# Peptides against a protein of PDB entry 5FRP, part 135

Target 1, 225 residues: chain A of PDB entry 5FRP
Amino acid sequence: VEWTESIPQIIATREDISKELNQALAKTFIDSDPRVRRTSVMIFNKVPVTEIWKNITNKAIYTSLLHLAREKHKEVRELCINTMAKFYSNSLNEIERTYQNKEIWEIIDTIPSTLYNLYYINDLNINEQVDSVIFEYLLPFEPDNDKRVHRLLTVLSHFDKKAFTSFFAFNARQIKISFAISKYIDFSKFLNNQESMSSSQGPIVMNKYNQTLQWLASGLSDSTK

## One batch from the design tools (peptide; made by RFdiffusion4, then SolubleMPNN)

Design b2_p22_6_s2 (from b2_p22_6, 12 letters changed)
Fold by OpenDDE base, seed 1:
Structure b2_p22_6_s2 (fold): chain B 225 residues (1-225), chain A 22 residues (1-22)
Amino acid sequence: as target 1 above (225 residues)
Amino acid sequence: NEIEELKEWEKKLEEELKKALE
């Protein structure tokens, strides 16, 4: 009976400790020192996702993490973008949606929108990083069609209007690139045939080839800056 | 000195997190 009476106190103590820890951690995410903020973000990389969800219960911490994606300090921002994307992916794979964690999921579900909204900053480095994390974590390559579609639908289901617009624009760009590459290949094959080059179509195809090459080169150059 | 303080803080935080997770 005595041990039973001690359980509530232990639970209460643990709750108190957890609360204090969460409060302390929440403060570190808004610290004026970027090194402190960096360290705080690194917690999400060092601690397993399941443990994060279990022990970090203050929703303000997650909100603050997402806000760091737009902070001025480059190193912290870049770390945050990678961290939040990875955390999102891991959460989808390992964390079940329950009534108890609903409020946290509401925040986590905004990560895709948060990332896609970064395109509006119009910074080449940020764009490249966002492209990278989308490919690696948000919409990874999945050979199973059903799983791929399910992931896509999950990501899109929480998009705001701006994110959707960015997504569409990104896809449009990919389609254009794919089309250009296909044409490049076709033109290259044509030009490699001497008989075809000697035909009346030769000069026309050569011109199209050059235009395609220039377009591709311009796109690639922008990605390397 | 500031870098060392940060490292100590990181260590402390990690330890506290570890304790909270036990």
Scores: peptide ipSAE 0.022, ipTM 0.552, DockQ to the pose 0.011
Fold by OpenDDE base, seed 2:
Structure b2_p22_6_s2 (fold): chain B 225 residues (1-225), chain A 22 residues (1-22)
Amino acid sequence: as target 1 above (225 residues)
Amino acid sequence: NEIEELKEWEKKLEEELKKALE
């Protein structure tokens, strides 16, 4: 009988500890020391996504995480961008949408917009990182058409106007790159054929080949604007 | 010394988090 009476107290204690921990963590994300902030962000990388959703219930932590994407400290910012993108992807894959976690999902669903909005900072390093995380985490390669479309629609469903603009610019750039690569291949094949090289088109194709190479070399770092 | 302190803090935080997650 005595042990039964202790159960509520134990549960209450655990809840209290969890609450206190959440409050403490929330403070660390806004700490003045970038090393502390970095360590806090790393929690999202080290702890399984399911456990994060279960135990980190303070929405301020998630909001603060997203805010760090625009931090001045380069290392923390870069870590944050990578972390939030990965966390978003993992959440989509592993976390069900329920009434209980709705408020957190409302924040997490803004991650794509948050990332795409970083293009407007007009920083080449940031742009490159955003490109990378989009490719790796937000819109990864998916051979299944239905899954690919579903992911795309999910990502786009919470876009603001700025994010849409950046998205279209990004895709436009990718199309251009793809086109350029295709042309490069065609030109390379042409130039590899001796008969073709001896034709009147030989010098023209050679020139286009060189231009394409130059464009590809420079274009990989182009702004999405 | 500061780096070591930070590492210790990180470890402590992870341990506390792990405990809280159990």
Scores: peptide ipSAE 0.022, ipTM 0.557, DockQ to the pose 0.012
Fold by OpenDDE base, seed 4:
Structure b2_p22_6_s2 (fold): chain B 225 residues (1-225), chain A 22 residues (1-22)
Amino acid sequence: as target 1 above (225 residues)
Amino acid sequence: NEIEELKEWEKKLEEELKKALE
């Protein structure tokens, strides 16, 4: 019975320690040294999502994480974008929504909007990264239609107007890209056929092929940067 | 050398933070 009486104190102490840790961690996310910020972001990659949710209770940390998506330091920004997308996906998969974690979920649920809003920066590199994380983490390939739809609805449910706009634009682009790739393949097949190339359609297809390539290339970031 | 040192530092920090979060 005596040890039971000490439990509240222990819990309180642990809570205090946890609070201090959270406060310290929160500071690292806004540290002037990008290395510190980077390391802080990496915590979300190294620690299981369940443990993150359990131990990181300061909502400011999550908010700060999201803000780093617009970080000036490229490496930190890129890491953050990947991290937050992955964290979002993992959270959806592994973390139940409870009353206790509601406040954190309110922040986490904004990750999709945060990511889609990055398109408005109009940076090709950022756009590519956002595209990548969307396909990998936010809206991953899911053969189960119900799950796919559910995920989609979940993602969309917290969109702001800007996010919706970018989402539709993104989808439109994807459709166009898919179409272009399909045509590229068709054109390539055509061009590889000598008989077809010798036909009256040869020059026309060649032109379309070149246009398609140009269009595809224009959407690619300069990898040499 | 500096890059390696930084990597080591980052690793150490990550480990410490991980431990703290356990």
Scores: peptide ipSAE 0.025, ipTM 0.580, DockQ to the pose 0.014
Fold by OpenDDE base, seed 3:
Structure b2_p22_6_s2 (fold): chain B 225 residues (1-225), chain A 22 residues (1-22)
Amino acid sequence: as target 1 above (225 residues)
Amino acid sequence: NEIEELKEWEKKLEEELKKALE
């Protein structure tokens, strides 16, 4: 009887704790101290994605996380970019879309757009990081065609116009890289053939080879980067 | 030590989150 009577109170207490925790956490994301903000972001790295979705119900927290992608503090920004990308990927893999979590998903679904929009800052370091997280988390290698297409469509489904433009630019760059690598291989094969090297085309191919290497080594000298 | 305090806060927060889920 005593136990039964305590249940509502316990439940209420737990709910209150959860609410207070969410409120407190929300405040930490906008704290003036970058160290506090960093710590808050780290929660998303340390706590399993399933637990985050269950316990962090204040949408403001997720919104604030996304805003930190444009944080002036470099360390916090970089951490945030990696964190949100990873969180997005993990969420897609592990979290079911339900009526209860739809509002959170609406925010999380904007992560790809948020990341692609960072290209407009025109910062080389940011661009490189965005490239990295795209390859690692947003559009990872997937041998299954259907899964790849599904992931791609999911990523694109919530793009704003700017993100879409950036995506195409990025895709174009990928094509260029792929082409360059292919040519590098071709040139290498040609240069490894003594007969070919002795031909009139030898010097020409050598020059192209060197140019290709230089382009690749320069970290993708593309104006769209 | 501010760093230590932040670490403690982080730990506490994580623990509270875990407890809230139990």
Scores: peptide ipSAE 0.025, ipTM 0.589, DockQ to the pose 0.012; fails the geometry check

Design b2_p22_7_s1 (from b2_p22_7, 13 letters changed)
Fold by OpenDDE base, seed 1:
Structure b2_p22_7_s1 (fold): chain B 225 residues (1-225), chain A 22 residues (1-22)
Amino acid sequence: as target 1 above (225 residues)
Amino acid sequence: DELEKEVEKFMEELKKKLKKLE
């Protein structure tokens, strides 16, 4: 019985500690000293992804991390780009989507767009880095076609218009993929249209979707060889 | 150098706090 009375206090203490920690960390991400900002980013590299998601609950921290991708300080920017890409990949692999972490996922899901939008800076070094992290973390080599397609669809599902444009530009050589992606977009629009789901066209669209997935799977396998 | 040490100390404290939350 005595242990049960201590649990609320422990929980409360944890919440207080967590709050203070999150507040302190949020400040370090926006610190004027690039060394402080760098160190803050390194937390995401040094702490397991599961622990980050568990203990870093202030959404502003994640937002601030993403903003550092466009920072003027080269070292911090480069570190941030690598870190956020890796963190995205690890999150997809290890973190389940729940009601409790929905708000954080909404931010994390923008990482692909954030990265692809860096191409518009028109900096060769940034472009090379973005290419590197895309192939290493966002769209890694995956021998399983279904998993590869699923990852691709996940990455693309949250793209803004600019990210799509850059994606198509850089993948223009993969016409099959572009075509399949276009069909996926059409399908997604169809699914989002509530009036269309009740129509006799539903099964037809699903068939087209499946064909699109097959095309994507085939195209991605060929490009990785 | 002093600022770096302070930042490192902060990071260590943060790690410790995170571990205590586990």
Scores: peptide ipSAE 0.051, ipTM 0.643, DockQ to the pose 0.016
Fold by OpenDDE base, seed 4:
Structure b2_p22_7_s1 (fold): chain B 225 residues (1-225), chain A 22 residues (1-22)
Amino acid sequence: as target 1 above (225 residues)
Amino acid sequence: DELEKEVEKFMEELKKKLKKLE
């Protein structure tokens, strides 16, 4: 706990030591001692998300964080699941997608799938925790329908097939998927209309949206069978 | 190198402290 508290101070004081720190941190996440791993995870809880993104640049750290979701040590696993979900949410809210952080985002964007895939472990405690973090962090209550749909689409856009299946099995009942899909279609049309005019990224985004829609449609069809 | 050493030292100290709590 004290170490994780010191890291922000170290990071803030020595930008030049970022590489060494990252290397050291990468080791701590895979340390044989679960307490060390736990402490490492706590960094993501104690350090502001903006500072994490700024100072933790080693991809291996993020990958290791995600891997800890399947940790054998219950306390570390539980902490990790909560941490990654919260970190994901905070990142979506506070971190812009840039060229520089693209590679990290590629990892962070897998957090939803990582979490939903935990349902396949068929552990009741894990399932309950996943449910909790989904509603608290991944898909929090949002009164703004557009924001809610956007968040949902963001979460779904990176799902693997298994995650989609889990989503439909566990969460689709709570989410007016039909409404979300409708809004998604509208949003996709809107994006198509805007992006078709201005950027090379438009087709990519649209393709992702279309894939998501197709997966959603397929999932819905499977759930109705 | 110094920071890495400091971090390593800290990690070792942390490990040591954690072992004392067991």
Scores: peptide ipSAE 0.029, ipTM 0.595, DockQ to the pose 0.013; fails the geometry check
Fold by OpenDDE base, seed 3:
Structure b2_p22_7_s1 (fold): chain B 225 residues (1-225), chain A 22 residues (1-22)
Amino acid sequence: as target 1 above (225 residues)
Amino acid sequence: DELEKEVEKFMEELKKKLKKLE
């Protein structure tokens, strides 16, 4: 009984410690010294993804991480691009979507778009790095067709128009992706048929998928001409 | 550089604190 009463105090103390850490970390991400910013990004590489999600609750930290993808300092930028791509992949694999972490997921779900938008900078080194992280972390080789399609759908589900355009320009022309897209279309049709019948959120998701499909169809038709 | 050492120390402390929160 006494141990149960101490748990709230321990939780409260942990929350206070967590708050202080989050505040300190938020400052380090925007520090004027590139070395400090680099070290801050490295936390996401050194700490397990589950611990990051549990202990980093300040949205500003995640937003700042994503912003560093456009950092002027080359080393920090390159590290950030690799880190955010890996973090995205690990999060998809290991972190469940809950009501409590919804706001963080809303930020993390923009990582694919953030990465694809880097192609518009028109820098060859950045383009090469983006290509690398896409095939290593965002759309890795997956022998299971259903898992591969599901990953592709997840990545595409939050794309903005610019990201879609970039996707078709740089990646969709690859045979592997084209095949995945074909399966995606089939799977999307299947999902549309199932979700349209069961949930209130079905129509919104379906609309986004349909828009994606239309965009994919339009982009593929242009590439075959 | 002294600054790099301080930053590394901070990172290690942060890592330790994060582990204690688990």
Scores: peptide ipSAE 0.054, ipTM 0.651, DockQ to the pose 0.016
Fold by OpenDDE base, seed 5:
Structure b2_p22_7_s1 (fold): chain B 225 residues (1-225), chain A 22 residues (1-22)
Amino acid sequence: as target 1 above (225 residues)
Amino acid sequence: DELEKEVEKFMEELKKKLKKLE
């Protein structure tokens, strides 16, 4: 592949190297050969999350990663699903939200929805895999109740309607949703009290949480019918 | 498979370059 031969020869500034790497990687994610796509996904498994965030700045790469969850090639798809779930979890744990990485976070925050939307494919193998990664990476066991609830709220806060529907259908029964809702209410109250004191971002966060609460409430009402 | 080896080599090179950007 002509472009692969050029990469080792790149004598450029640090910035130029970064740009070139991003361009090269973006191409590999959409390569016609599934082996190339697979290898591209593996980068996210082999490189520390902090280095990925630092050096992979092209949003198209992340978007392409998410699209591979619906890849026709089974092996690539399965790898991608595991990879993106793990990457999401690692990012939440290790990456600070900044102004500079905001656009990437906007994509990464859609990973939970992307995964839950896979249930609509109605494939048993996919469903099993999604179940697995949800409980391993998205909503892992956490003995600290506050951390567990915070993680749950984070995951739910970016759900679209379809993802919420899937959540209630497949996972809500397994998650003590009643406990989550209770803690959510407490957290919302806490946020309201804190925001009355400080930052301009408070109202935006509160709005998102309130929306999530409304969706949770509506979903519970539908399940009781 | 020669292609697989090339892809793996590329990945390793990319990984090394990413580390140098730190």
Scores: peptide ipSAE 0.059, ipTM 0.651, DockQ to the pose 0.017; fails the geometry check

Design b2_p22_7_s4 (from b2_p22_7, 12 letters changed)
Fold by OpenDDE base, seed 3:
Structure b2_p22_7_s4 (fold): chain B 225 residues (1-225), chain A 22 residues (1-22)
Amino acid sequence: as target 1 above (225 residues)
Amino acid sequence: DELEELVEKFMEELKKLLEKLK
């Protein structure tokens, strides 16, 4: 346990041990001892997001992190839920999407769905924690309307059907339909801006927008039945 | 070098852990 506490410092200093470190971490994330798993999760909390993305290249580690959200050990699970939500937010803010990190992003982009799917466990403590991390990390308060809408669409664009259903069930009440509509209007205005559409991200955002609209439309229809 | 010593200790502990997992 004590040696695992030194890992964050080692990661920051030695690129040459990256392969061995990745192999070791892949094993520690699935260790039978909850203390070892806990320490593994703490690496993602203690090491800067940029250093994590640079040094942890084994996709299995990220997959294992996400799986710990459903772990039986309460302390490890709770830590994992907080850690992955924070990591997701930090990644969106600080990590660029490149061809090289595409496979990792494909996993990280599932974090919102992973979190919203926890509502189906029907545990009050888990629900409260999920609510907390959603408002703190996934959909934080943002005074800029464009940034707020962009974040919302980013989160929604990677939802599976179950996550979307949970979103409407739990958060649609808090997201005043009026606010959602306002965001929709603002987003539409943003997308209609020629400068935004001319960017390399324009088509991707447009596709995400259309998918979100279709899902919103379907979800609203289900809530009214 | 304190860092080298720390890395060596870490690697040794890792090896021990891996041996226990076998």
Scores: peptide ipSAE 0.023, ipTM 0.443, DockQ to the pose 0.013; fails the geometry check
Fold by OpenDDE base, seed 2:
Structure b2_p22_7_s4 (fold): chain B 225 residues (1-225), chain A 22 residues (1-22)
Amino acid sequence: as target 1 above (225 residues)
Amino acid sequence: DELEELVEKFMEELKKLLEKLK
């Protein structure tokens, strides 16, 4: 009986710790000292993704992380870009989408757009870094066609218009037209085979797919001229 | 340097806390 009474206290203590942690992190991510911000970002690199999702529940922390991608301090920015890309990839691989984590996923799903939007800064170093993290984390090499297409669709499904434009501009240039076409074919096959199109999100994904296709078609037509 | 050390310690403590919350 006595040990059962201690359980609520332990849980309460854990909740208190979690709350304090989240409050502290929320502050450190926006600290005036770049070293503090850097260390805050490093938490996302040092702690397993599953533990981050479990223990960091304050959405403001995630939004702050994403904002650091445009940080003036170069080291913090570079670290943030790498961290958020890696975190995104790890999250896709290891974290299930649930009702409980929906709000966090809504933020995390904007990471691809956040990264692709960095191309508009027109900074060569940033562009190179974005290219690097795209190929390393966002769209990694995947020999399995279904997995590759699924990842691509996932990344594209949350693109804003600007990110989509950047994706086609940069990736269409780097990816031989043949590869783009191949991906299109793979995407089409995936969409045709996936029963998940019957989900409430199916039409949204299809719409984005169609937009992508139209844009690809337009870009291809311009390149053939 | 002192601040950096403090920050690193803080990070380590946070990591430990996260691990304990497992």
Scores: peptide ipSAE 0.028, ipTM 0.588, DockQ to the pose 0.016
Fold by OpenDDE base, seed 5:
Structure b2_p22_7_s4 (fold): chain B 225 residues (1-225), chain A 22 residues (1-22)
Amino acid sequence: as target 1 above (225 residues)
Amino acid sequence: DELEELVEKFMEELKKLLEKLK
């Protein structure tokens, strides 16, 4: 406990330890002992998100974290699911997208899909947990409509086909989500009409939004049948 | 070498901690 408690302090104080720390953590995340894996996951809960992004640069660690969502050990799995959802939300709120962290963001952006894909396990306890973390961290209550829509768009923009299917099956039927989807469509239409997003990322974002809109439109049409 | 030693100590302490949690 003392050493694990010291890890946050070590991460915060020494940039030079970054490589060795990353190598060590990469090993602990895949350790055969579930307790070691659990402790590794707890680092993501105890260390501020900004410090994690700064000091944990090995993409394999993040990949391993996501893999633990399907862990056989129930306690580790449950902890991992909560941790990755919270980490995703905190990252969206506090971490800027840069060229340097692009590869890590590519992994983190798959967290929503990873979570929604857990519904296919068809386990009641897992389903309940996924429901909980979705409404707590992925799609939290936000009184600002624009922020709420933006969050929804961000989450949906990285969905695979299976995640979309799960979303419609489990969440889209909820009145609150239906309202959010409607606002998303309005927002997306508005963005498409504004020529001025001249940033180099504009076309890529627009393409993703358009794909999401088309998919949402098709999914909503099927539910009304 | 010092960092490797620190990592090894960390891993050892982690293992000890895990043993205590049994």
Scores: peptide ipSAE 0.026, ipTM 0.534, DockQ to the pose 0.013; fails the geometry check
Fold by OpenDDE base, seed 1:
Structure b2_p22_7_s4 (fold): chain B 225 residues (1-225), chain A 22 residues (1-22)
Amino acid sequence: as target 1 above (225 residues)
Amino acid sequence: DELEELVEKFMEELKKLLEKLK
């Protein structure tokens, strides 16, 4: 009974502490000292993704993290790029989408676009790093075909126009992906139409759909090797 | 220096929280 009475106070205290910590961290991400900014980014590497999502609720922190991808300080920038890519991947794998975390997900979902937009800086070192994190974290090798396709579609679903352009320019091996995606959309629309499914064309479309998915999955695997 | 200390403190607090959850 005494245990139960202390829980609300602990939660309340925890919320207050969390608020103060979030406010402090928001300041450190924009600090003039690159060492402070670096240390701030390191939190996302040292703390499990699940705990980050629970305890860091200030949207400004996530926004600031993404902005550091264009940081002038090389060490901070490089750390940030790796960190945000890894964080994105871990979030996709471990964090469920809920109503409560929707606003944070809206920011996190822009990470792929943020990374692909770095190609426009036209810096060889940045390009190499972006390539590396794409293959390691954004589009990792996955033996399961369905999972590979799903990951690809997830990454592409939030692209802005610039990111798409970069994607096609730098992932030449995946140029045909646009065509496959178009087919996928067409097939999906067909499959969602009950009248079409009942037609003689239903099985044929389904077969083509499966072939397209297999092709996408295979292409993704080849690009990550 | 003050901000670094705050960040370090934050990290420590998060680590402590994680340990309590384990």
Scores: peptide ipSAE 0.034, ipTM 0.587, DockQ to the pose 0.016

